Peptides against a protein of PDB entry 6DSZ. Designs and how they scored, part 259

Target 1, 361 residues: chain A of PDB entry 6DSZ
Amino acid sequence: NYVVTAQKPTAVNGCVTGHFTSAEDLNLLIAKNTRLEIYVVTAEGLRPVKEVGMYGKIAVMELFRPKGESKDLLFILTAKYNACILEYKQSGESIDIITRAHGNVQDRIGRPSETGIIGIIDPECRMIGLRLYDGLFKVIPLDRDNKELKAFNIRLEELHVIDVKFLYGCQAPTICFVYQDPQGRHVKTYEVSLREKEFNKGPWKQENVEAEASMVIAVPEPFGGAIIIGQESITYHNGDKYLAIAPPIIKQSTIVCHNRVDPNGSRYLLGDMEGRLFMLLLEKEEQMDGTVTLKDLRVELLGETSIAECLTYLDNGVVFVGSRLGDSQLVKLNVDSNEQGSYVVAMETFTNLGPIVDMCV

## One batch from the design tools (peptide; made by RFdiffusion4, then SolubleMPNN)

Design b2_p24_5_s2 (from b2_p24_5, 16 letters changed)
Fold by OpenDDE base, seed 1:
Structure b2_p24_5_s2 (fold): chain B 361 residues (1-361), chain A 24 residues (1-24)
Amino acid sequence: as target 1 above (361 residues)
Amino acid sequence: MAPLFTDEKTLFPAGLGLQLAASR
């Protein structure tokens, strides 16, 4: 009897930071295949709070705070299309992870998208959007009283969506997405009508973006709009302002993940396939009327880390580097470079024992 | 190149002050 001691998964496939355990606690949540790890970020480091087994591989993990909630809720979607909204509840020493809502969002008909599952949440928590299948956008309305997640599909004319996000500061929930057609890659926006269950024309579009445009970052107010990241270029657009940069340094390796550092969207961490860590900076210009506009975009190399599958800024220049291919790390960003010109110092390294191939026999 | 970081307090304002326990 080989007791295969089921080694706990070590490869990270997602991470998020927010206030899940309480309004005051800063949490790091780490997805490792079917396992969710919950930490509290403290001055002394990461304190483990809970590990949770999921009924399938975590494909989407997002924190969100509905109006009137004191702390964040957790949306999880599994690779088998099981969706849930989780809440942390502590009562003295008793810790429970309660399911606020659940549902299966699988469609009987549809081609699963080759780029995998995309799950996004409207910044105003009006809905969850899911790109699961080509030519479909699934909407889950967020209602406080719904224990069962109900969803509907809206048809997308754009069959090959590369990435999609909800925009900030929109009166109606508005998606921004990169898509590919025979003419190249493009950016489009749609408003999502919950009432009519259809798309309306969004505020803007940009045809013929970079051929390798792969990621959309929704930018919060005061800037608004989106950043489009390609292989060679980084583009900002908000309908009124367009700005593109093509820093040679990003051409060396594909940017694969990002994380917002500042709540106002002035800085983003970018990680590439070589483990290089960059800072993207949005330089603001304050107009005489008090409006804030984008002046410029800048990219700077910070240093090298493990190849990030996901990045999350914690606090005080500390970043969690979630790695699937290598060891995950806590790194510190310094103001001054070391003797090698790096602003990155590894604080802690978490050994990756490799992908647990769950051979479901 | 202008330094990325002109002031540590401006760039990474100390909140929790996350440190490894072994570095104390």
Scores: peptide ipSAE 0.025, ipTM 0.552, DockQ to the pose 0.126
Fold by OpenDDE base, seed 4:
Structure b2_p24_5_s2 (fold): chain B 361 residues (1-361), chain A 24 residues (1-24)
Amino acid sequence: as target 1 above (361 residues)
Amino acid sequence: MAPLFTDEKTLFPAGLGLQLAASR
């Protein structure tokens, strides 16, 4: 019996940063198929803390901080629809990952969406939203005392949701999504009623966005609203302000991932299918009343990295580039460009050995 | 021009090559 020591997966399919191990620690969490790696970000680099095997491929991995929690909790959804909320607990040298809640969110009926699993968390931690099946939005209410995750479905009239996020600064949990119909792609918002288990009309919509609009970024206060990323355009909308840019540089390759740099949503990293790394900047205008409005959007090419499946800004211009197709990287963003005009310097490269083809010999 | 990178925290000081200790 050759126990082929199954080589550990190296392809990254998700990454997130936050305060999981403590309120003070900055963590990098990396999903590699069924493997979760937990690092502490230090001045000396990434310190590995724990590796956790999951009961399936990680499909969603999100950090969130419910009211009254001192540190972030981790939501994981597997490709087999097993959901859990995890807590990091350290007691001296003993490190435990505690399951705070769990459940299976698979439906008996429904067409699995061709765009895969989308999982989102309300910024106020009122609920988790899941797009698992066409024409359904699953809601998991977040309750501290619930050990078992209970979920319900709300019917979506829009069958072909491309991407969805919860908006910030909404009195009720509000989703913003890109969907496709026979007329093209559109953006719509819905309020989610936990009480009635239905959608109410959201604050705004935008019909006939770019045909290749593929991603929604929820923008925190003070700007609020959302950014819609297309193939040719980047659009901001918050109900009152609409602004679109079409920088020629983004047309060359499809943007496939993003990450917020600033807590206030002033900057975002964008990664494309060619491994180009961009900074999206939201230029603010301060009104006389102290309100902040969006003045303009700008995109800057920073440089080239491995093709990002996911990006996460750590600190001090350090970015983790999680790659599925290539080597993952830690990169440093510089204020000044090098002789080649790049602001990106590779600090570390993590070899991707590809999928372990179980060569059953 | 606002600096492209305004980091209040300097976790990675300039010149520290991240010797990520190879996970043994």
Scores: peptide ipSAE 0.014, ipTM 0.406, DockQ to the pose 0.070; fails the geometry check
Fold by OpenDDE base, seed 2:
Structure b2_p24_5_s2 (fold): chain B 361 residues (1-361), chain A 24 residues (1-24)
Amino acid sequence: as target 1 above (361 residues)
Amino acid sequence: MAPLFTDEKTLFPAGLGLQLAASR
């Protein structure tokens, strides 16, 4: 009996940073197919805390902090539509991952979206939104007393959603999404009514964005609004202000992932299909009334990494580069460039052994 | 131009103090 020790997955398909183990700990959570790895970020690097086997491929992994929780909770959705909310509990040396809530969010009727599963959480933790099927937006209300995840669908008129996020600073939960129709790609917003289980008109829309607009970044206050990333352009919109840049450097390769560096949304890491790492900068303008507005957008090339599936800024210029196609990396961003003009230095490399060929024996 | 990285813009007031492991 050759116990083929099933090689643990090494390809990263998601990563998130937050305070999952405690209010004080900075954690890095890494999704590797069916495996969740939990690290504490320390001065010495990544300290492994726990590995968790999931009952399916992790499709969505998001940290969120409901009002009056001391630490973050973890939302996971699997590719088989099993949803759970997880809590970390430690009692001495005993480490338990507690399921706060669970449910299956699969619909009997619906066309699975070609762009895959999208899961998002309202910044005020009012709801989870799921784009699983064309023409449907699934809502999971977040309630502390709910051990069973209840969900409902809202009909979405826009059948081909490319990406969607919840906006910050909205009185009602508000989504911003890029969609495609026969006329091109567009950005629209909707308010989500939990009471009426419908969409209301959102604060703004932008028709005819770049044809290859692929990502939405929700920008926190004081800026608010969203960044739309295309192949040729990066656009900011908040309803009152519109700014677009078309830096030639981003046209060379498609931006595929992003991560917020600053809590106020002043900087974002961008990764492209060639493993180039960029910084997107939001330049502020302070008005005489103390209102902060976006003055300009700037993109700077930092250097080269493994092709990122996900990026996570940790602290002190340290970034985790989660790679599916190559080795994952811990990299340092420096203020000064090296002799090659790179601001990126590899600190640690995590070997990717390639796709686990599920040898169906 | 404001520097791309300022020590003042750490996410955490204390910073994590992540250091490059000296290449042995």
Scores: peptide ipSAE 0.015, ipTM 0.538, DockQ to the pose 0.067
Fold by OpenDDE base, seed 3:
Structure b2_p24_5_s2 (fold): chain B 361 residues (1-361), chain A 24 residues (1-24)
Amino acid sequence: as target 1 above (361 residues)
Amino acid sequence: MAPLFTDEKTLFPAGLGLQLAASR
């Protein structure tokens, strides 16, 4: 009996950092196809805590902390549209991942979007938003007592959404999205009414953004607003302040992932299709009234890593580089460059043995 | 150049070490 120990998936398709095991623990969560790996970040490195098998490829994985929760909850959506909210529970040596809520969010009617599944969570944890199908935005209200994830659709007039995020600091849940129409790519905002189950006019829009605008980053307070990443440009907009940069260095390869470094949104890691790692910096200007505004945007090349599918800043300049195409890495960011001008040093490499083709026997 | 890293309260002042603790 050759127990072919089915080789565990090694290709990373998502990673998140937060406080999932406890309020005090810093966790790294890694999605590898159908597998979720949970680590505690320690001074000595990554400590594995639990592995969880999922009933399908993980398509969305987001940590969120509803009001009155001591630690983060995990939202997962699979490629088969199974949604769940998971909680880590430890009782002595017993470790359980409990399902707080679950549901299937598949629609019978709709064109699956070409840009894939997008799942986002409102920063105030009022709702989850899902772009699964063209012309539809699915909303999952976040109620504490609801074990069954109820969802509803709101019609989007914009059929070709490229990326979408919830904005920070909004009285109502507000989405910001890049969409494409026959005239080009544009940015728009909508308020989401849970009560009326409709979109209201958002605070701002920006027509005719860069033709290759591909990502939206929601910026926390005090800046607020969003960053729009293109092939040639990076744009900030918050309704009142607009600023765009076109650093030549980003034209060489498409930026494909990002991660916030600072809680206040002053720095972001950017990864491109060549494995280049950048820092995007938001330079602040403090006004006489104590308001903080964006003065400038800067992009700095940090170095080279494996081609990132996802990035997550851990702590003390350590970054996890989740790679689907190459080896995943723990890298250290340094204040000073090495002799090659790189600020990046590989600490650990996690061998990617390639995609496990689930041979359906 | 402004430092890439501010001395924010690092949870791990010594940084992450290289040793993945073996799963017990």
Scores: peptide ipSAE 0.022, ipTM 0.502, DockQ to the pose 0.079; fails the geometry check

Design b2_p24_5_s3 (from b2_p24_5, 15 letters changed)
Fold by OpenDDE base, seed 2:
Structure b2_p24_5_s3 (fold): chain B 361 residues (1-361), chain A 24 residues (1-24)
Amino acid sequence: as target 1 above (361 residues)
Amino acid sequence: MPALFTDEKTLFPRGLGLELANAR
């Protein structure tokens, strides 16, 4: 009996960073198909803490901190629509991952969206939003008093949503999304009413964005608003200010992932389909009234990495490059370029042995 | 080498269920 030690998945399909194990620990969480790997980020590198098997391929993995929680909770949605909220607990040497909530969010009726599952969390932790099906937005309220999470659907008029995020600094939970219709791609916002279980008109919209606009980045305060990433352009909009750049360098390959570097949204890492790593910079202008506005956007090529499925800035210029197609990497961002003009140095490489197709038995 | 986690735990759904509002 050859116990074929089931090769562990090595292809990364998601990564997040936050404070999951404690309020003080910086964690890297890596999704590898059905596996969740939990690391502590240390000065010496990644310290493994726990590996967790999930009941399906991880499709969404997001850290969030509800008001009154000392550390982040983890939301996971599987490709089979199993949702859970996880909490890390340690008691001495005993590590436990507690399921705070769970459920299946599959609908009996709906067309699964072509762009796959999108899961987002309101920055104020008022709700989780799920785009699972065309023409539906599922809401999971994050109420403190209701231990039972009750998911409901809101109808979306926009059938072909490309990407969606919750905005920062909104009195009500507000989504910003790129959608496609027969006239092209557009950006729209909606306020989500938990009370009425409906969408209200959001603060702004932008019709006729770039035809290949594919990603929404919600920008934290003081800027607020969103960045829309296209194939040829990067656009900022916050309702009052619009700014677009079209750096020729991004046209060469499609940007496929992003990660915020600074808590204030001044810098973002961007990864493209060729493994190029960029820095997007938001230049500030302080107004005479003390308001901070966006002055300009700039994109800088940092260097090359493995083709990123996901990126996360850790600390001290260290970035985790989660790769599905290639080897995942820890890379160091340097202030000065090397002899090749790269600001990126590989620190560690994690061999990808290919996607383990979990044969669903 | 990615440190092989020696202690693998499979999470069982424990806790409060998500009720789907549309199940009525």
Scores: peptide ipSAE 0.007, ipTM 0.402, DockQ to the pose 0.034
Fold by OpenDDE base, seed 1:
Structure b2_p24_5_s3 (fold): chain B 361 residues (1-361), chain A 24 residues (1-24)
Amino acid sequence: as target 1 above (361 residues)
Amino acid sequence: MPALFTDEKTLFPRGLGLELANAR
């Protein structure tokens, strides 16, 4: 009787920060294959609250706050297309994770996208968008009056979507995506009509972006628009303004993850395949009419960490570096560099024992 | 690493929550 004590997964494949346990608590949520770890961020560090087993590998994990909710809800999608919306409830010492909604979003027909599952939430919480299959965009409406979450597909003409996000500040839910065709990579926008269950023409497009454009970052107001991360370039576009930079330092290794530091979208952490940590800065210009425009983009090398699969800024310059290939870390961002010129100091390291080979039973 | 969590809850209990209907 080999009691294979199922070793707990240690490789991180996703992380998110928000207010899940309460309105006041800052939480770190960590996805480790089929496990969700929930922490409270405290002045003393990470306090563990709950570990949750999921019915499948977590593929999407996003916090969102519908209008009139006091705290964030958690959307999870598994690699087996099981979707759920989770709520944390505490009643005295009793902790419960409530499933508000669940379902399987698998389609009977469709080619699974080679770039995997993408799940996004509209910033105004009108819908969840899912890119599961080539040429399809699945919508899950988040309308309060609908006692039944009904997913539907909209056809995409663009078969090879690389990344997609919902934009901020749009009257209708609007997606921005990088796609590839025989002519190269492009950026396009679509408005999503819940009523007609179709795409309308979005506010802008940019044809012929960098050939290796891989990530879309939706930028909140006052800037709005999106950042497109490539191998050699970082571009901003909001329909009215286009700005591109090509800092030589990012050419050395592919940027693979990002996280917004400031709620207004002034700063982003970027992690590359070598474990380099960057800060992307959006420099603002205030116009005489009180409008805020993007003046410039700047990238600064902060230092080195474990190779990030995901990044999340916590608070007070503390960043969680979720690593799949190496040890996950809590790191401190400092204003002043150390003797080696690094602004990054490791605070805590979480040993990665490697990928748990899911024994397919 | 010490087990940070002593209590594990498995989610997707059968019959709890709103069922997501795929619009066919």
Scores: peptide ipSAE 0.007, ipTM 0.373, DockQ to the pose 0.025
Fold by OpenDDE base, seed 4:
Structure b2_p24_5_s3 (fold): chain B 361 residues (1-361), chain A 24 residues (1-24)
Amino acid sequence: as target 1 above (361 residues)
Amino acid sequence: MPALFTDEKTLFPRGLGLELANAR
């Protein structure tokens, strides 16, 4: 019996940064197929804390902090529709990952969406939203006492959802999504009624966005609203203000991932299919009443990295570049460019050994 | 592993060190 020690997966398919191990610790969590790696971000680098084997490929991995939790909880959804909420617990040297809640969210009826699984969390932690199947939006209410995740579906009239997020600053949980119909791509919002288990009309919509609009970024307060990323354009909309830019530099390759740098949503990292790393900047205008509005959008090329599947800003200009196709990297963003005009310096590279061919013997 | 942080205090809030805004 040759126990072929299956090589550990090296391709990164998700990453998230937050405070999972404690309120004070900055963590990097990395999804590598069925494996979750947990690091503490330290002055000296990434300290490995725990590795967790999951019962299936990690499809969604999000940190969230319900009201009255001291640290973040981790939501995981697998490609087999197993959902769990995980808590980190340390007692002395003993480290446990506790399942706070679990459930299977698979539907008996539904067409799996071609754009894959989307999982989102309401910023106020009222619910988790899942786009698993065309024409359905699954809601998981977040309740502290529920060890078993309950879910229900709301019908979406929009069958071809491209991306969806929960908006910030909404009295009711509100989704913003890009969808495609025969007329093109559009952005729409819905309020989610937990009580009635239905959608209500959201605060705004934008018909006929860019034909290749592919990503929604929910923008925190004070700006609010959303950024819509296309192939040729980046747009902002919050119901009252619309801004669009079409920087020629983004036309060269499709933006495939993003990560918020600043808590207030003033800066975002963008990664494209060529491994180019950009900074999206939201320029503020402060009104006489103290309200902050978006003045302009700007995109700057920072440099080149491995092709990012996911990006996460750690701290002090350090970014983790999670790559599925290439080597993952820790990179440093500098204020000043090098001689080549790059603001990016590779700090560490994590070799991607490619797909583990499960040789079923 | 490279030092992620310089001996300078963890610059909370996140992102203060990237004054990319003014390089016009």
Scores: peptide ipSAE 0.016, ipTM 0.538, DockQ to the pose 0.209
Fold by OpenDDE base, seed 3:
Structure b2_p24_5_s3 (fold): chain B 361 residues (1-361), chain A 24 residues (1-24)
Amino acid sequence: as target 1 above (361 residues)
Amino acid sequence: MPALFTDEKTLFPRGLGLELANAR
């Protein structure tokens, strides 16, 4: 009996950092196709805690903390539209991943969007939003007592959504999205009414953004608003303030992933298709009334890594670089540059054996 | 493995990442 030890997938297609195992533990969660790997971040490195086989390729993986939860819950959506909310539970030495809720969110009618599956969570944990199909926004209300994920669709007039996020600091759940029409790419906001199951007019819009605007970053308070990343420009908008930069260095390769470093949204890591790692900095200005406004945006080249599919800042300048095309890495960000002008030092490399082709035997 | 953290017991509050911004 050759136990064909099924080679574990090594290509990373998602990563998140949070407090999943406990309130005190810092976790790194890594999606590798159908596998979820859970680590505790320790002073000595990554300690493996649990590996979970999923019933499909992980397409969305997001941590969120509903009001009154002591630790984060994990939302997963698979490429086959199976959704679940997972909880980590430890009882002595027994480690269980509990399904708090599950459901299939596939629609019988709809064109799957060319930009793939987008899943987002409201910062106040009121709902999950899904862009699965053109012209539809799916909402999953978050209710603690509901073991069955129920979803409804809201019609989007904007058929070609590029990226979407929930904004911070909104009384109602508010989405911000980049969309394309025959006139170009634009940014719009909508409030999501759970009660009426419809969109209301959002707080702001920006028509005619950069033609290659590809990503939305929701910025926490005190700044609020969103960052829009393009090929040539990075823009900030919060309804009251608009700021754009066009640093020449970002034109060389497309930025493909981002991760927030600071809880207040003052810094973001950016990764491009060449494996360049950038820091986006939001410079603050404190007003006389104690309000904080964005003074400026700055982009700095940190160095080079494996081509990131996903980035996550851990702590103490340590970043996990999740790579699909190359080896994943733990890298250290340094204050001072090395002799080559790089602020990035590889700490550990995780060999990527390539995509496990599901050989249907 | 090189130590991810300099202090064995305390996950440094994410605040040490602020030193990277202030030192530039």
Scores: peptide ipSAE 0.015, ipTM 0.531, DockQ to the pose 0.210

